# Ledger of designs, part 83: peptides against a protein of PDB entry 5HOI

Target 1, 351 residues: chain A of PDB entry 5HOI
Amino acid sequence: FRYMPFSPAGTPFGFTDRRYLTMNEVGYVSTVKNSEQYSITVSFFDVGRFREYHFEDLFGYDLCFLNEKGTLFGQSKTGQIQYRPHDSIHSNWTKIIPLQAGERITSVAATPVRVIVGTSLGYFRSFNQFGVPFAVEKTSPIVALTAQNYRVFSVHYSQFHGLSYSLSELGTSSKRYYKRECPLPMSLPNINSDMKKDANLDYYNFNPMGIKSLFFSSYGDPCIFGSDNTLLLLSKWRSPEESKWLPILDSNMEIWKMSGGKETTDIHVWPLALAYDTLNCILVKGKHIWPEFPLPLPSEMEIRMPVFVKSKLLEENKAILNKKNEIGADTEAEEGEEDKEIQIPVSMAAE

## One batch from the design tools (peptide; aimed at target 1 M301)

Design b1_p28_3_s1 (made by RFdiffusion4, then SolubleMPNN; from b1_p28_3, 17 letters changed)
Fold by OpenDDE base, seed 5:
Structure b1_p28_3_s1 (fold): chain B 351 residues (1-351), chain A 28 residues (1-28)
Amino acid sequence: as target 1 above (351 residues)
Amino acid sequence: SLEELYNSLDEVEKKIFEKRLKRLEEAA
C-alpha cells in the first residue's frame, strides 16, 4: 500500500496525456502533460460569473482544490502548495510544506478563509487564505480532505482500523472537533471482484481508497461518495450521540431505473456536489468509470433513500414474468423472442 | 517562453524546478 494524492472527483491519466485534477459545482481543473511541463486549465460551469484561465505548471501539481474565490494546487512529493485567486485583485502565493523522509501531502482543501494540508504521516496543517499558518496537529494518516467556510471534513486511514473521519471547525484561536477519528462505514474497493477489468485496476492504482469525491452539502452536511456508488450523508453531526451516516442515493439503482430496468455496465455517476435535494454529477458513458475529454455537461439526480435492493426487484420481476408465462403458456409458441423489458412497476417509477 | 517563466520564479520555486528537471533527465 502507498498513500496517493487525493483531490475531490480527480481522474487518472490512464493511457492519456490529460486528466482532471479536481471538479465540483464551481468548475473543473484539467492538466495536460507535455515533454517538460504541464499545462493547467481552470474552467467554470458558470461562464458568465468566471473567466477560464490557463498557466504552465513546472512543478507537476497532483493535488487541487477549487472554490468560488480561488484554486489551491499542491505537489505531493515536494510539499509545494500554490493558491491562485480567480480575481486579479489578490496575488498568488506559493509555500513549501516541510515534509519528513517518505512523507507525502495526501490531500489539500481551500475555502475563502482557510487553507488545509493533510499528509501521509497525519500532519494536519491549517492556514488562512493568505498562507499564514495557524497550527500543526498530529492525527492518524490523512487520505482525503474537504472544507466549507471554517469546517473541515477529513478522512483518515489506519492499517489496523481502516477508514475513520473527523469533522472540525477552524476558528481564529482554536480547532473544535464535532467528530474525531470516528469509524467511517464505507466499503473499500474489492480487489478480487472489481479488478477483473483493467479499467478498474487503473482507477484503483490512482485511488486505492475508492473515494470518488467528498464535499459539504448546501446545508453544510459532510457527504462522501465511495466505490459502491452510494452517496452517504452525515446527519445530526451537531449531536454526537445522534449522528449517523444516511445512504441518501444509490446511483447504481437510479441508473438501472433510468435504463428501464436494463443491465447497464457502461453508464456511471461521477459526483460533483449535493445541492438541496439533487446530486450534481457527470453521467459518464464508456469503459472508464470517470469522465474523459471533453467533459459532459453536469446532470442533476434527485436524492432518494434506497428502499429497494436491485436483487429483490429482479427476483420480484422474474416471479411476475414466470407467472405471466404460466398463464400465457396455452397460446401458440411462434411469436419471436420479444426483448423481455423488465417493466419497472409504475408505482416504483413514480416514487 | 520557458526561460521567461523560469526567470519569473522565486529562489525556492527555481530550486524545485531544477530538482524536477534533473529527475526528468535522469529518467529519460
Scores: peptide ipSAE 0.019, ipTM 0.381, DockQ to the pose 0.011
OpenDDE base, seeds 1, 2, 3, 4: peptide ipSAE 0.000, 0.000, 0.000, 0.000; ipTM 0.293, 0.335, 0.284, 0.244; seed 3 fails the geometry check

Design b1_p28_3_s2 (made by RFdiffusion4, then SolubleMPNN; from b1_p28_3, 20 letters changed)
Fold by OpenDDE base, seed 2:
Order: sequence, then C-alpha cells, then structure tokens
Structure b1_p28_3_s2 (fold): chain B 351 residues (1-351), chain A 28 residues (1-28)
Amino acid sequence: as target 1 above (351 residues)
Amino acid sequence: SLEELYNSLDEVEKKIFERSLLRKLLAA
C-alpha cells in the first residue's frame, strides 16, 4: 500500500499532460504540465460570481481544495502549502509544513475560516484562513479530508483496522469530536476483479482507496463516494448512538435505469457535491471513469435510497410513533403535536 | 400506517414522498 495525495474529485494525468487537481460545486482546478513547470487554472461554474485565474506552479502542487473564498494548494512531498484567495483584496500566503522522513501530506482542506493539513503519519494540523496555526494532533494515518465552515470530516487508514472516519469541529479554543476514528463501512477497491481494465489500474495507482470524493451536503452532513459508486451519507451524527451511514444513491443502479435496463459500461458518475436531494455530478462517457478535457457540463442526479433502506426508515419512524403513542397514553394533557402527516405540498406536484 | 400511505401513492407521489422523507432525514 502507498499513501497517495488525495483531493476531492481529483483526476489522474493518465496519458495526458493535464489533469483536474480538484472539482466540486464551486468549480474545478486544472493543471497542465509544461516541461518542468505546471500551469494551474482555477475555473468556476458561476462565471458571473467569480473570475477564472491562472498562475505558474514551479512546485508541482499535487493537492488542492477549492472553496467559495479561495483555493488551497499543497505539495505532498515537500510540505509546501499555498492559499490563494479568489479576491485580490486578500493576500496569498505560503507555508512549509514540517514533514518527517517518508511522511507525506495526504490531504488538505480549506474553508473560509480554517485550513487543515493531514499526513500519512496521522498529523492533523489546523490553521485559520490566514495560515496562523491552532494545533497539531496525532491521529491514525489520514488519507482524505474535507471541511465545511468549522467542521472537518477525516478518513483514516490502518493496515490492521482498515478505514475509519472522524467528524470534528474546530472551534476557536478547542477541537470537539462528534465521531472519533469510528469504522467506515466503505468497500476498498478489489484489485483482483476491478484491475482487468488498464484504466482501472491507472486510477488505482492514483487513488488506492477508491475515494472519488468526499464532501459535506448542503445540510452539513458528511458524504463519501467510493469505488462502488455508492453515495454514503452520515445521518444523525449529533447523536453518537443513532449515527449511521445511509446509502442514499447507488449510481450504478441509476445509470442502469436511465439506460432502460441495459448494461452500460461506458457511462460513469463523477461526484461533485450533494445539494439538497440532488447529487451534482459529471456524467463521464468513455473508457475512463474520470472526466477528461474539456470538462462536460455538470448534471444533477436525484438521490434514491435503496428499497431496503426505505423499509428500514419506515420501521424506524413507526417505532418512533409507537414510542410517542406509549408515552402519550400515560400523559393525556400535553398538547398533541399533531403527527404532521407528510403533507405532500401540492406546489411540488406541479414542478 | 406510513407504509400503507406509501403503498397508496402513485409513482410521482412516491418520489415526492421519498424526497420529503430524505429532506426530513437530512434536516434532523
């Protein structure tokens, strides 16, 4: 196993001189190899809100995280990081993360208020948006990071324990854990079955964990999209005992349905973000499971829980209703919070 | 029951119900 630099929805070079360093709902960051240097372009989907910009990269940045305020770059081997605000009013800053012998930066994340660096030795480094350090924590080896506001979703890997995850909040004075190195129920890429296609081997060498992306939903729930093309969402994470991973989209099943029940091996879902009830994604057509150049327009895919998960949710809701009725039978007097029947708003039947 | 309600819905209403249930789950 080799720790590789991870960025959300990043693509390999393959046989080309160009790749996407990262992409999400805000935009996409590309790098082009020009001899010994790279040209980086930061592009946006909302061209009215943001201006595309480019710069020369002499360091060979292999880590990237894009947010609405700026772009974080990292070099996995040297430990260099750079934050570039999209607005020219704010200054760029550069730092060197001290790395031990053989240590690599494996992932970086940035929000408008936090910068996070994770390493192959499990050093978790936190900074503010100006690069002022808060803390260094030793965790299990970090393989992926994402962040939203003050929240951080981290994925860890141990050769003995497999994949785990943490969910934390980086306050001003302290780090709070909602989840700390809990088992992550995600399948790793199967080398024996999936590597029959050369394109899958190239992708595996780029991303051995098969994590295509991880992000927070628009509601602030941790999401992960693995090599099985299933979108997992962490529900009820504020309640440690009730928290569970929900398979909210089987993208292979949705592509199968969209094809009219034909086996399609040439259409691939590349995840960007989860906005409400839709997965923002790139529909990739071709041999490669990742988008090439030019980037196709984003598509929306409606999230659909598998029938088994629906049945379980119906059972859980029935159990909650039964408990409310058992408690309500002993206390006649307190106002019946009407079981708000899921009134299908008539207005949503017209769209 | 919520199951009887769901089974009584047409395909469009089932989608809306599922979306509404998902929104409630994601907002909780």
Scores: peptide ipSAE 0.025, ipTM 0.468, DockQ to the pose 0.035
OpenDDE base, seeds 1, 3, 4, 5: peptide ipSAE 0.025, 0.023, 0.014, 0.017; ipTM 0.471, 0.516, 0.335, 0.385; seed 3 fails the geometry check

Design b1_p28_3_s3 (made by RFdiffusion4, then SolubleMPNN; from b1_p28_3, 22 letters changed)
Fold by OpenDDE base, seed 3:
Structure b1_p28_3_s3 (fold): chain B 351 residues (1-351), chain A 28 residues (1-28)
Amino acid sequence: as target 1 above (351 residues)
Amino acid sequence: SLAELFASLSPVEQKLFEKALEKKRAAA
């Protein structure tokens, strides 16, 4: 197994010279390959609050985390990290993370107060916003990180136990765990079923865990968006015994609803953030499941517990059809109706 | 050029770059 560098909502190069290193509610970081160097651009959705900036990257940063105060960059193989404040008041800083032979930085996260580095050997390294180290902890191999304020959501992978997660708080003196390497009930990408399209294979090679993004909600709840396009939220994490993952949005179902019950194979949800009850996302149209250039404007999707699954709607429509047939209404032949667009009940389209 | 960009780095960043390059070579 090979650990790959992960950044929230990062995209592969594919066949292009450019990709997104990361994106979220704040903005998007792009990199363009130019010979032996890269040009990085940090762009923002709120152009009135932030000024877009660019710089030349000689290191080939493959890890990124964007927040409201700065951007953290990392190079998975060399162990180089750089923090760049968005303002010119605070200085950039660079450091090298010590890596063992074969060790990779797998994920980085930054808040206005903390910098976190996770590795393929499970080294969890914490720093302040100025790059002063706090601690080094050995955990299970880290595959993804996100952070909000002092809180860190980490995803771990074991070949024996699959995915696990931790939720911790990085205080001034100590690390507190709310959850420590607990099972994560997220499905991994199924190579045999999902890899039928070349674009899916390209994405799998870039991100073998299928974690499109992870973030904290505006309420501070850990969220993860996997290959199944379901948004999971960790509820009640302050009470370890009551903590559970909630499937708060099936984005495939929402796209199906938005299409009027049509099978859409060319529209994809790319998650950015969860603000209150709304998933901020990019609606991607095309062959690839990830956004290309130029980046579409963000869209909003309301979170909904899946009360209706497509199977239940099919059963209800079949039951309505059977009832119409019993009443002697001229229903055109059954063989042609299995391919008919499942009409979404007006009540479900208006919800 | 890469050389001009390297020359624009601080002496500390240049040393970090060199160490990063060495690690990249040792890991390849």
Scores: peptide ipSAE 0.010, ipTM 0.357, DockQ to the pose 0.011
OpenDDE base, seeds 1, 2, 4, 5: peptide ipSAE 0.000, 0.000, 0.000, 0.000; ipTM 0.280, 0.277, 0.259, 0.282; seed 5 fails the geometry check

Design b1_p28_3_s4 (made by RFdiffusion4, then SolubleMPNN; from b1_p28_3, 18 letters changed)
Fold by OpenDDE base, seed 4:
Structure b1_p28_3_s4 (fold): chain B 351 residues (1-351), chain A 28 residues (1-28)
Amino acid sequence: as target 1 above (351 residues)
Amino acid sequence: SLEELYNSLDEVERKILKKKLEKLLEEA
């Protein structure tokens, strides 16, 4: 096994001179190989809110994380990282992460308030948005990172224990764990079954874990999208005993439905983000399971509640419909429009 | 009950459930 640099929804070069370093709901970062350098472009889906920008990359950045305030770049072998704010008000900064012999930066993440670097030896390094270091922690080898605000979702790999995950909050003075190196019930890519197509081998060599992306939902839940094309959501992560991974979308099943029940081997879901009840994604058409150039417009897929909740909801909706039909037979009575705004208590955001 | 189910869900599952119920109530 070889630790490879991971970025959320990053694509391989394949046979091309270009790839996406990362993409999410904010935009996409591309890199083009030139003879001795790379040209990086940071593009946005909301062109009214953000201006596309480019720069020459002499370091060959192979790690990237995009957020609404800036882009973090990293070079897995040299340990160089660069943060580039989208706004010209804040200065770019560069740092070198000290790496041991054979150590690689495997993933980077950035929020408006934190920068995180994870390595193949399990060094977890935290910084503020200005690159001021907070701490260095030793964990199991980190293979993927994402972050939202102060929260970090990390995926770890051990040759003996497989995949694990952590969920932590990076306060000003301390790191809190909600989950610490718990088993991650995600299947690894099956080399023998899935790699019959050369394109799958290229992707496996780029991403041996098969993690297409990981992100936080709009509600702040850890999400992961593996090689099985299933979107997993970590539910009840605040309650250690109740926390579970929910398969909230089988994208192969949704593609199958969208095709009218035809086997479609040429359509693939590429995950960007989870917003409320919709997966923002790229529908990839063609030989590769990843988006090529130009990037297709994002699509939305409605997530389905877990089958167990659906069955109960269907039973209860039938019961409510039956009750409405029973009540609607006898009472023509008054349409009192009491629009009582159910005030959702604000309190659980601060604990 | 729907209330017991709703109460058994986390805040996110509740929000997703609420939105799905609202949509199902608009389609009914």
Scores: peptide ipSAE 0.007, ipTM 0.279, DockQ to the pose 0.031
OpenDDE base, seeds 1, 2, 3, 5: peptide ipSAE 0.005, 0.000, 0.000, 0.000; ipTM 0.269, 0.271, 0.272, 0.270; seeds 1, 2 fail the geometry check

Design b1_p28_4 (made by RFdiffusion4)
Pose (drawn by RFdiffusion4):
Structure b1_p28_4 (pose): chain A 322 residues (1-190, 198-318, 341-351), chain P 28 residues (1-28)
Amino acid sequence: FRYMPFSPAGTPFGFTDRRYLTMNEVGYVSTVKNSEQYSITVSFFDVGRFREYHFEDLFGYDLCFLNEKGTLFGQSKTGQIQYRPHDSIHSNWTKIIPLQAGERITSVAATPVRVIVGTSLGYFRSFNQFGVPFAVEKTSPIVALTAQNYRVFSVHYSQFHGLSYSLSELGTSSKRYYKRECPLPMSLPNDANLDYYNFNPMGIKSLFFSSYGDPCIFGSDNTLLLLSKWRSPEESKWLPILDSNMEIWKMSGGKETTDIHVWPLALAYDTLNCILVKGKHIWPEFPLPLPSEMEIRMPVFVKSKLLEENKEIQIPVSMAAE
Amino acid sequence: SSADEELETILAEANSKPSNPTLVEEVR
């Protein structure tokens, strides 16, 4: 099996010379093939706070993670990473991650206080926001990483367990695991979208902590999974809290559509900040549309019963209250 | 415990809220 470079809400090149590296509630990072180099553009949705800028990529970064304080880039092959703070007060720094034979950097993540690099051999290299290393750790092969403040949500893969996840906190003292390689019941992919599933074999469209600090993941099944009771290991449950396919179906008047798709950015309490993509492909294009907000709904709505009540989709009060 | 209770409340009210009109207009 070949591990692919993962970034949250990343898009493939397809038949174009440009794609999105990473995408969330802060902004979007795109890259354009420029003859022999690349042109990386860092954009923001709150235009008033940060200034959109661009720079020339002489290395071919294919890994990226965006937070409110800076942008982290990474190269899956050479192992070079660069952290660019949004403000000009703080300097950019660059490090090169040691990679063994065939070892690839599969995912990177950054917070205002931590930088995380994961490799295909299971190396977990962590730094502060300035590049000072804390510890090098060996874990299962990492396929996806996201972080918030001091906490890290990592998704692992092997030939035995399949997909597993770890939830840990990088404290000032030492590293503490909340959950260590527990089952991750995310639906795996089972065509026009072949380009995407080669770029992202797991179908993990994005994963992120919620605005209130709960781990979330958005697989190819277009269902938002939230990790509940992660503080108590014996009570951990993955809860499906939004069937985005059902919502588009309800808002489209019960019509099956093959051109409307959801691209996850982040979860804010009960609202999924996303990009509504219209077209044959399931990933967003250029220019990037304005973010949309989709309220979470428990998957308790049945299509057949909703069609009877309407004879937008009107929902029976008795069912809506439930 | 309080964070779990807050999540249960958010989830109990998830289906009772009307759909977002802006999203409905964007979809339609």

Design b1_p28_4_s1 (made by RFdiffusion4, then SolubleMPNN; from b1_p28_4, 14 letters changed)
Fold by OpenDDE base, seed 5:
Structure b1_p28_4_s1 (fold): chain B 351 residues (1-351), chain A 28 residues (1-28)
Amino acid sequence: as target 1 above (351 residues)
Amino acid sequence: SEHEERLEELLANSNRKPPNPELVARVQ
């Protein structure tokens, strides 16, 4: 296994000269290869609140985290990080994170009050928004980070134990854990089933964990969106005994419902954020499961707990169609095979 | 269905050029 740099909703280059370093509800950060250099653009969805900016990147930043106050960049191999406030009143700062031989920065996160760096050796480094260090902690290898205010959601990977997660609060004097390296009930990408399409191989080489994004909801609950396209939310995390992951949205099921029950393989959900009862996402149409250029407008998808199994609905609809064909055998109407509209039960359309 | 119309609307909205068409032009 090779640890790769992870950023929330980051995309691969593929066969192109450009990719998204990160995207969320605030905006999107793109990078373009220009010979030996990179041009980075920080773009925003609220164009009235924020002004787009760009700069030349001589370091080849492969890690990014965007928030409402600034952008954190990182270089996974060199250990260089840069914080760029969106407001020109505050100065940019750069720091080198000391890395051991073979160590990589695997993820970075930034809030208006904290900067967090995670590594392939499990070094968890915390800073204030000015790059002043608080602590260094040794954990299991970190593969993903997100943060909101003082709270950090970290995902860890061990070859022996698989995926785990931590939830912590980075106060002024100490780190509090709500969860410490607890099992994460997320399926890893199955290379043999999902990679029958060459287009997915490039993505899993870029992101071998299949974590499309992780974020905090508007209510401050940790969320993760994996390769199975299911949104998981950590509920009751304040009560360690009651805490559980809830599958709050099956995006493949929602796309299937929206397509009139047709098997669509060219529409993909790319997660940005969870606001109240809606997943903010990019709907991607095409061969690639990730957004290309230009970025489509964000869409809202209502949260629906996956109560219905798609396979059972397809079996029930096939049974209804077979029963209609047995009753309809006396009427020679050669109505063409194309209009077998799988009637989604009205109850599933009204929910 | 209302869901198909919503998906078509969402896809039509996704296919709309980002509000700043100059973003596409400066990345060229």
Scores: peptide ipSAE 0.041, ipTM 0.597, DockQ to the pose 0.032
OpenDDE base, seeds 1, 2, 3, 4: peptide ipSAE 0.040, 0.011, 0.039, 0.012; ipTM 0.593, 0.376, 0.588, 0.393; seed 4 fails the geometry check

Design b1_p28_4_s2 (made by RFdiffusion4, then SolubleMPNN; from b1_p28_4, 15 letters changed)
Fold by OpenDDE base, seed 4:
Structure b1_p28_4_s2 (fold): chain B 351 residues (1-351), chain A 28 residues (1-28)
Amino acid sequence: as target 1 above (351 residues)
Amino acid sequence: SEHEERLEELLANSNKKPANPELVKLIQ
């Protein structure tokens, strides 16, 4: 297994010279290869609130986290991190994270009050927004981080135990755990079934865990979107015994429904954030499961508990069609190849 | 908590809402 740098909704270069380092509800960070250097652009969805900015990256930042106050960059191999406030009034700062031989920064996160660095050896490093260190903790190997305010959602990987997660709060004096290295019920990418397409192999090489994004909801619940395109939300996390992962959206099922029951392989949901009852996402059209350039406008997909099974819906629709044909048997209805639009239950039908 | 109750209510009602018409138009 190879630890790769993770950033929320980051995309691979593929065969291009450009990629998204990260994207969320605030905006998107892109990088372009310019020979021996990179050009980074920090773009925003709210163009009235924020001004796009660019800079030359001589370090080759491969980690990024965007928040409403600034952007954190990291270089997985060198241990360099940089925080860039969006407001030019505040100074940028740079720090080198000490790395052991073979250690990598695997993920970084930043809030207006905290900076977090996670490594392939499980070093969890916390800082304030000015790069002043608080603590270093040794955990299981960190593969993904996100943070909101003082809360950190971390995903860990062990070759022996698979995926686990932690939910913690980084106070001024101490770290509190709500969840500590608990099993994460997320499916890993299936190399044998899904890697038949070159694009899937490219994405797997970029992100072996298949975690497309990791974020907190607008209500402060940890969310994860894996390779199965299911949005999981951690419910009741304040009650450790009652806490459970809820599948709140099967995006493949929703695409299938909205397409009239067509098996589409060229439409993909790329997660940005969960705002109330809607997944903010990029609807990706094409052979790649990730957004290309230019970035499409964000779309909102309503959360829906996956209570429907495709096979049952198909059987029910066949039964409805058969009943309509039995009632209609007295009229010589010509065998028009009416496109067999699957009647999705009216509550979910595309109007 | 009030938030957990709101989330449970939201999830219980999630399958009663129509799909986003704009998203449907993008998928079709």
Scores: peptide ipSAE 0.298, ipTM 0.873, DockQ to the pose 0.646
OpenDDE base, seeds 1, 2, 3, 5: peptide ipSAE 0.297, 0.292, 0.284, 0.282; ipTM 0.873, 0.871, 0.868, 0.866

Design b1_p28_4_s3 (made by RFdiffusion4, then SolubleMPNN; from b1_p28_4, 16 letters changed)
Fold by OpenDDE base, seed 5:
Structure b1_p28_4_s3 (fold): chain B 351 residues (1-351), chain A 28 residues (1-28)
Amino acid sequence: as target 1 above (351 residues)
Amino acid sequence: DEREEFLEELLANSNKKPRNPELVQRIQ
């Protein structure tokens, strides 16, 4: 097993010279290979609020986190991190994170008030926005981080225990845990079923946990979007014993409803953020499950709790169609069975 | 709590059609 660098909604290079390091509701960060160097571009969705900028990357940054005040970069192998404020009034800073032999930075996060670094050995390092260290804690190996204000959502991996999560608050004097290394009920990528397509193998090699993104909702709830294309939200996290993960969107089910019941494999949801009752996302069309270049405009997908199983609806609809065909045995038998639009129940079908 | 009421409403509204016609047109 190899710990890979993770950034929220980051994409692989694949067979190209370019990828997204990260993307969210604020914008997207891209990197392009240019011989022995990289060119990084920080782009924004609100072009009136922020100015796009670029710089030459001599270090090969493979970790990134974007917020409304700046961008954090990291190099997983060397331990170098750089914070770049979007406002030119504030200075950039660089720091080297001390790494043991074989240790990697696996994830980084930044808010306007905190910088967080997680490693493959489970070192959790916290800093202020100026790179001044607060603490170093030893946890289970960290595979993903996100943060909002003073709160940190961390995902951990153990070969013995699988996936776990923590939710913590980084005050000025102490770290408070709301949840500490609790089981995360997320499905891991299924190598045998999903790897039948070469494009899925490339993504698995880039992101073996299948975590497409993680973020805090507009209400401050931890959210995670896995390889199963289901959005999970942590509810009641202030009450540790009442805390539960809620599936709040099956994006494959919603695509299926909106397509009129077509079995399409060429449309994918790429998650950015959760705002109130809508998932901000990129609608990806094509062979790859991740967005290519240029980046399509974001879309808003309404969240709907998955109470129905697609397979059961398909079986019920097939049974209804077969019964109709047994009753109506007249002559129009020859039109090819392949494109029979599965009638979504009229209550669920997009008009 | 407005957030708990929202999550209960989300469960109750699980059968509602998509409201975003632009997204529907982009998927069709």
Scores: peptide ipSAE 0.299, ipTM 0.875, DockQ to the pose 0.597
OpenDDE base, seeds 1, 2, 3, 4: peptide ipSAE 0.292, 0.297, 0.297, 0.297; ipTM 0.869, 0.873, 0.872, 0.873; seeds 1, 3 fail the geometry check

Design b1_p28_4_s4 (made by RFdiffusion4, then SolubleMPNN; from b1_p28_4, 12 letters changed)
Fold by OpenDDE base, seed 5:
Structure b1_p28_4_s4 (fold): chain B 351 residues (1-351), chain A 28 residues (1-28)
Amino acid sequence: as target 1 above (351 residues)
Amino acid sequence: SSHEEFLEELLANSNKKPANPELVERVQ
């Protein structure tokens, strides 16, 4: 296993000169490789609220976090970080994070009030929005970070214990833990089953944990979207005894329903954010599980707990088709190729 | 909280909501 730099919804280069460093509900950050230099563009979905901007990257930033107030960049090997406010009121700032031999920055996060840096040796570094340091804590190795306001959701990896998570609040005086290195019940990528396609191997080499994204919901709940394409939400996290991960969306099941019960292998959900009862996402058509260029417009997918059994749905649809064929044998109705959308019976709600 | 009630209702109603028609058309 190698610790790779992680950014929320970041994409690999693949065989191209361009990739997304990060994307969320605010916008998307792209980088293009031009010889030895990089050109970074920060784009926004709300073009009326924000102006797109670009700059030359001489450092090769491989970490990014976008919020409504600015963009944080990081270089995993050198320890350089840069914060760029979207407005002209606040200045850009740059810092070097001290790294030990072989240490890497693995993830960065930024809110309007906090900057967080996590490393492969488990150094958790907190700053204000101006880059003034608060504290350094040593945790288990950090593989992913996200933050909202003062809250931080961190994912950790141990060779002995697998994936864990922490949920903390970075107040003015102290760090509070709601959860501290608790087991994370997320499935890791299955190298043997999923790596039959070269594109999946390229993505695995870029992101070995298979975490496509992690974010806070609009209600402030930690969310994670893994390689299994299931959205997990941490419910009741304020009560240590009642806190649980809920599978609130199986995106593969939803795509299967939308296709009329056909197994599709060319449609992929790429997560951006959870807003109320909808997953904001990119629907990706093609061979790659990640968005290419240009970025498609975001789509909204309603959240639903995965309580459907595909086999039962297919049996009920066969029974409906057989009944229609028994009734239709008496009427010579023309074989119009009406694409018989498999009506998912609303009646499966009654058991 | 109103959000915890929403998540409990989401579990109870998970089978009742139709797929979003606009997403179906974008996937077809």
Scores: peptide ipSAE 0.159, ipTM 0.670, DockQ to the pose 0.624
OpenDDE base, seeds 1, 2, 3, 4: peptide ipSAE 0.070, 0.106, 0.086, 0.100; ipTM 0.643, 0.667, 0.654, 0.588

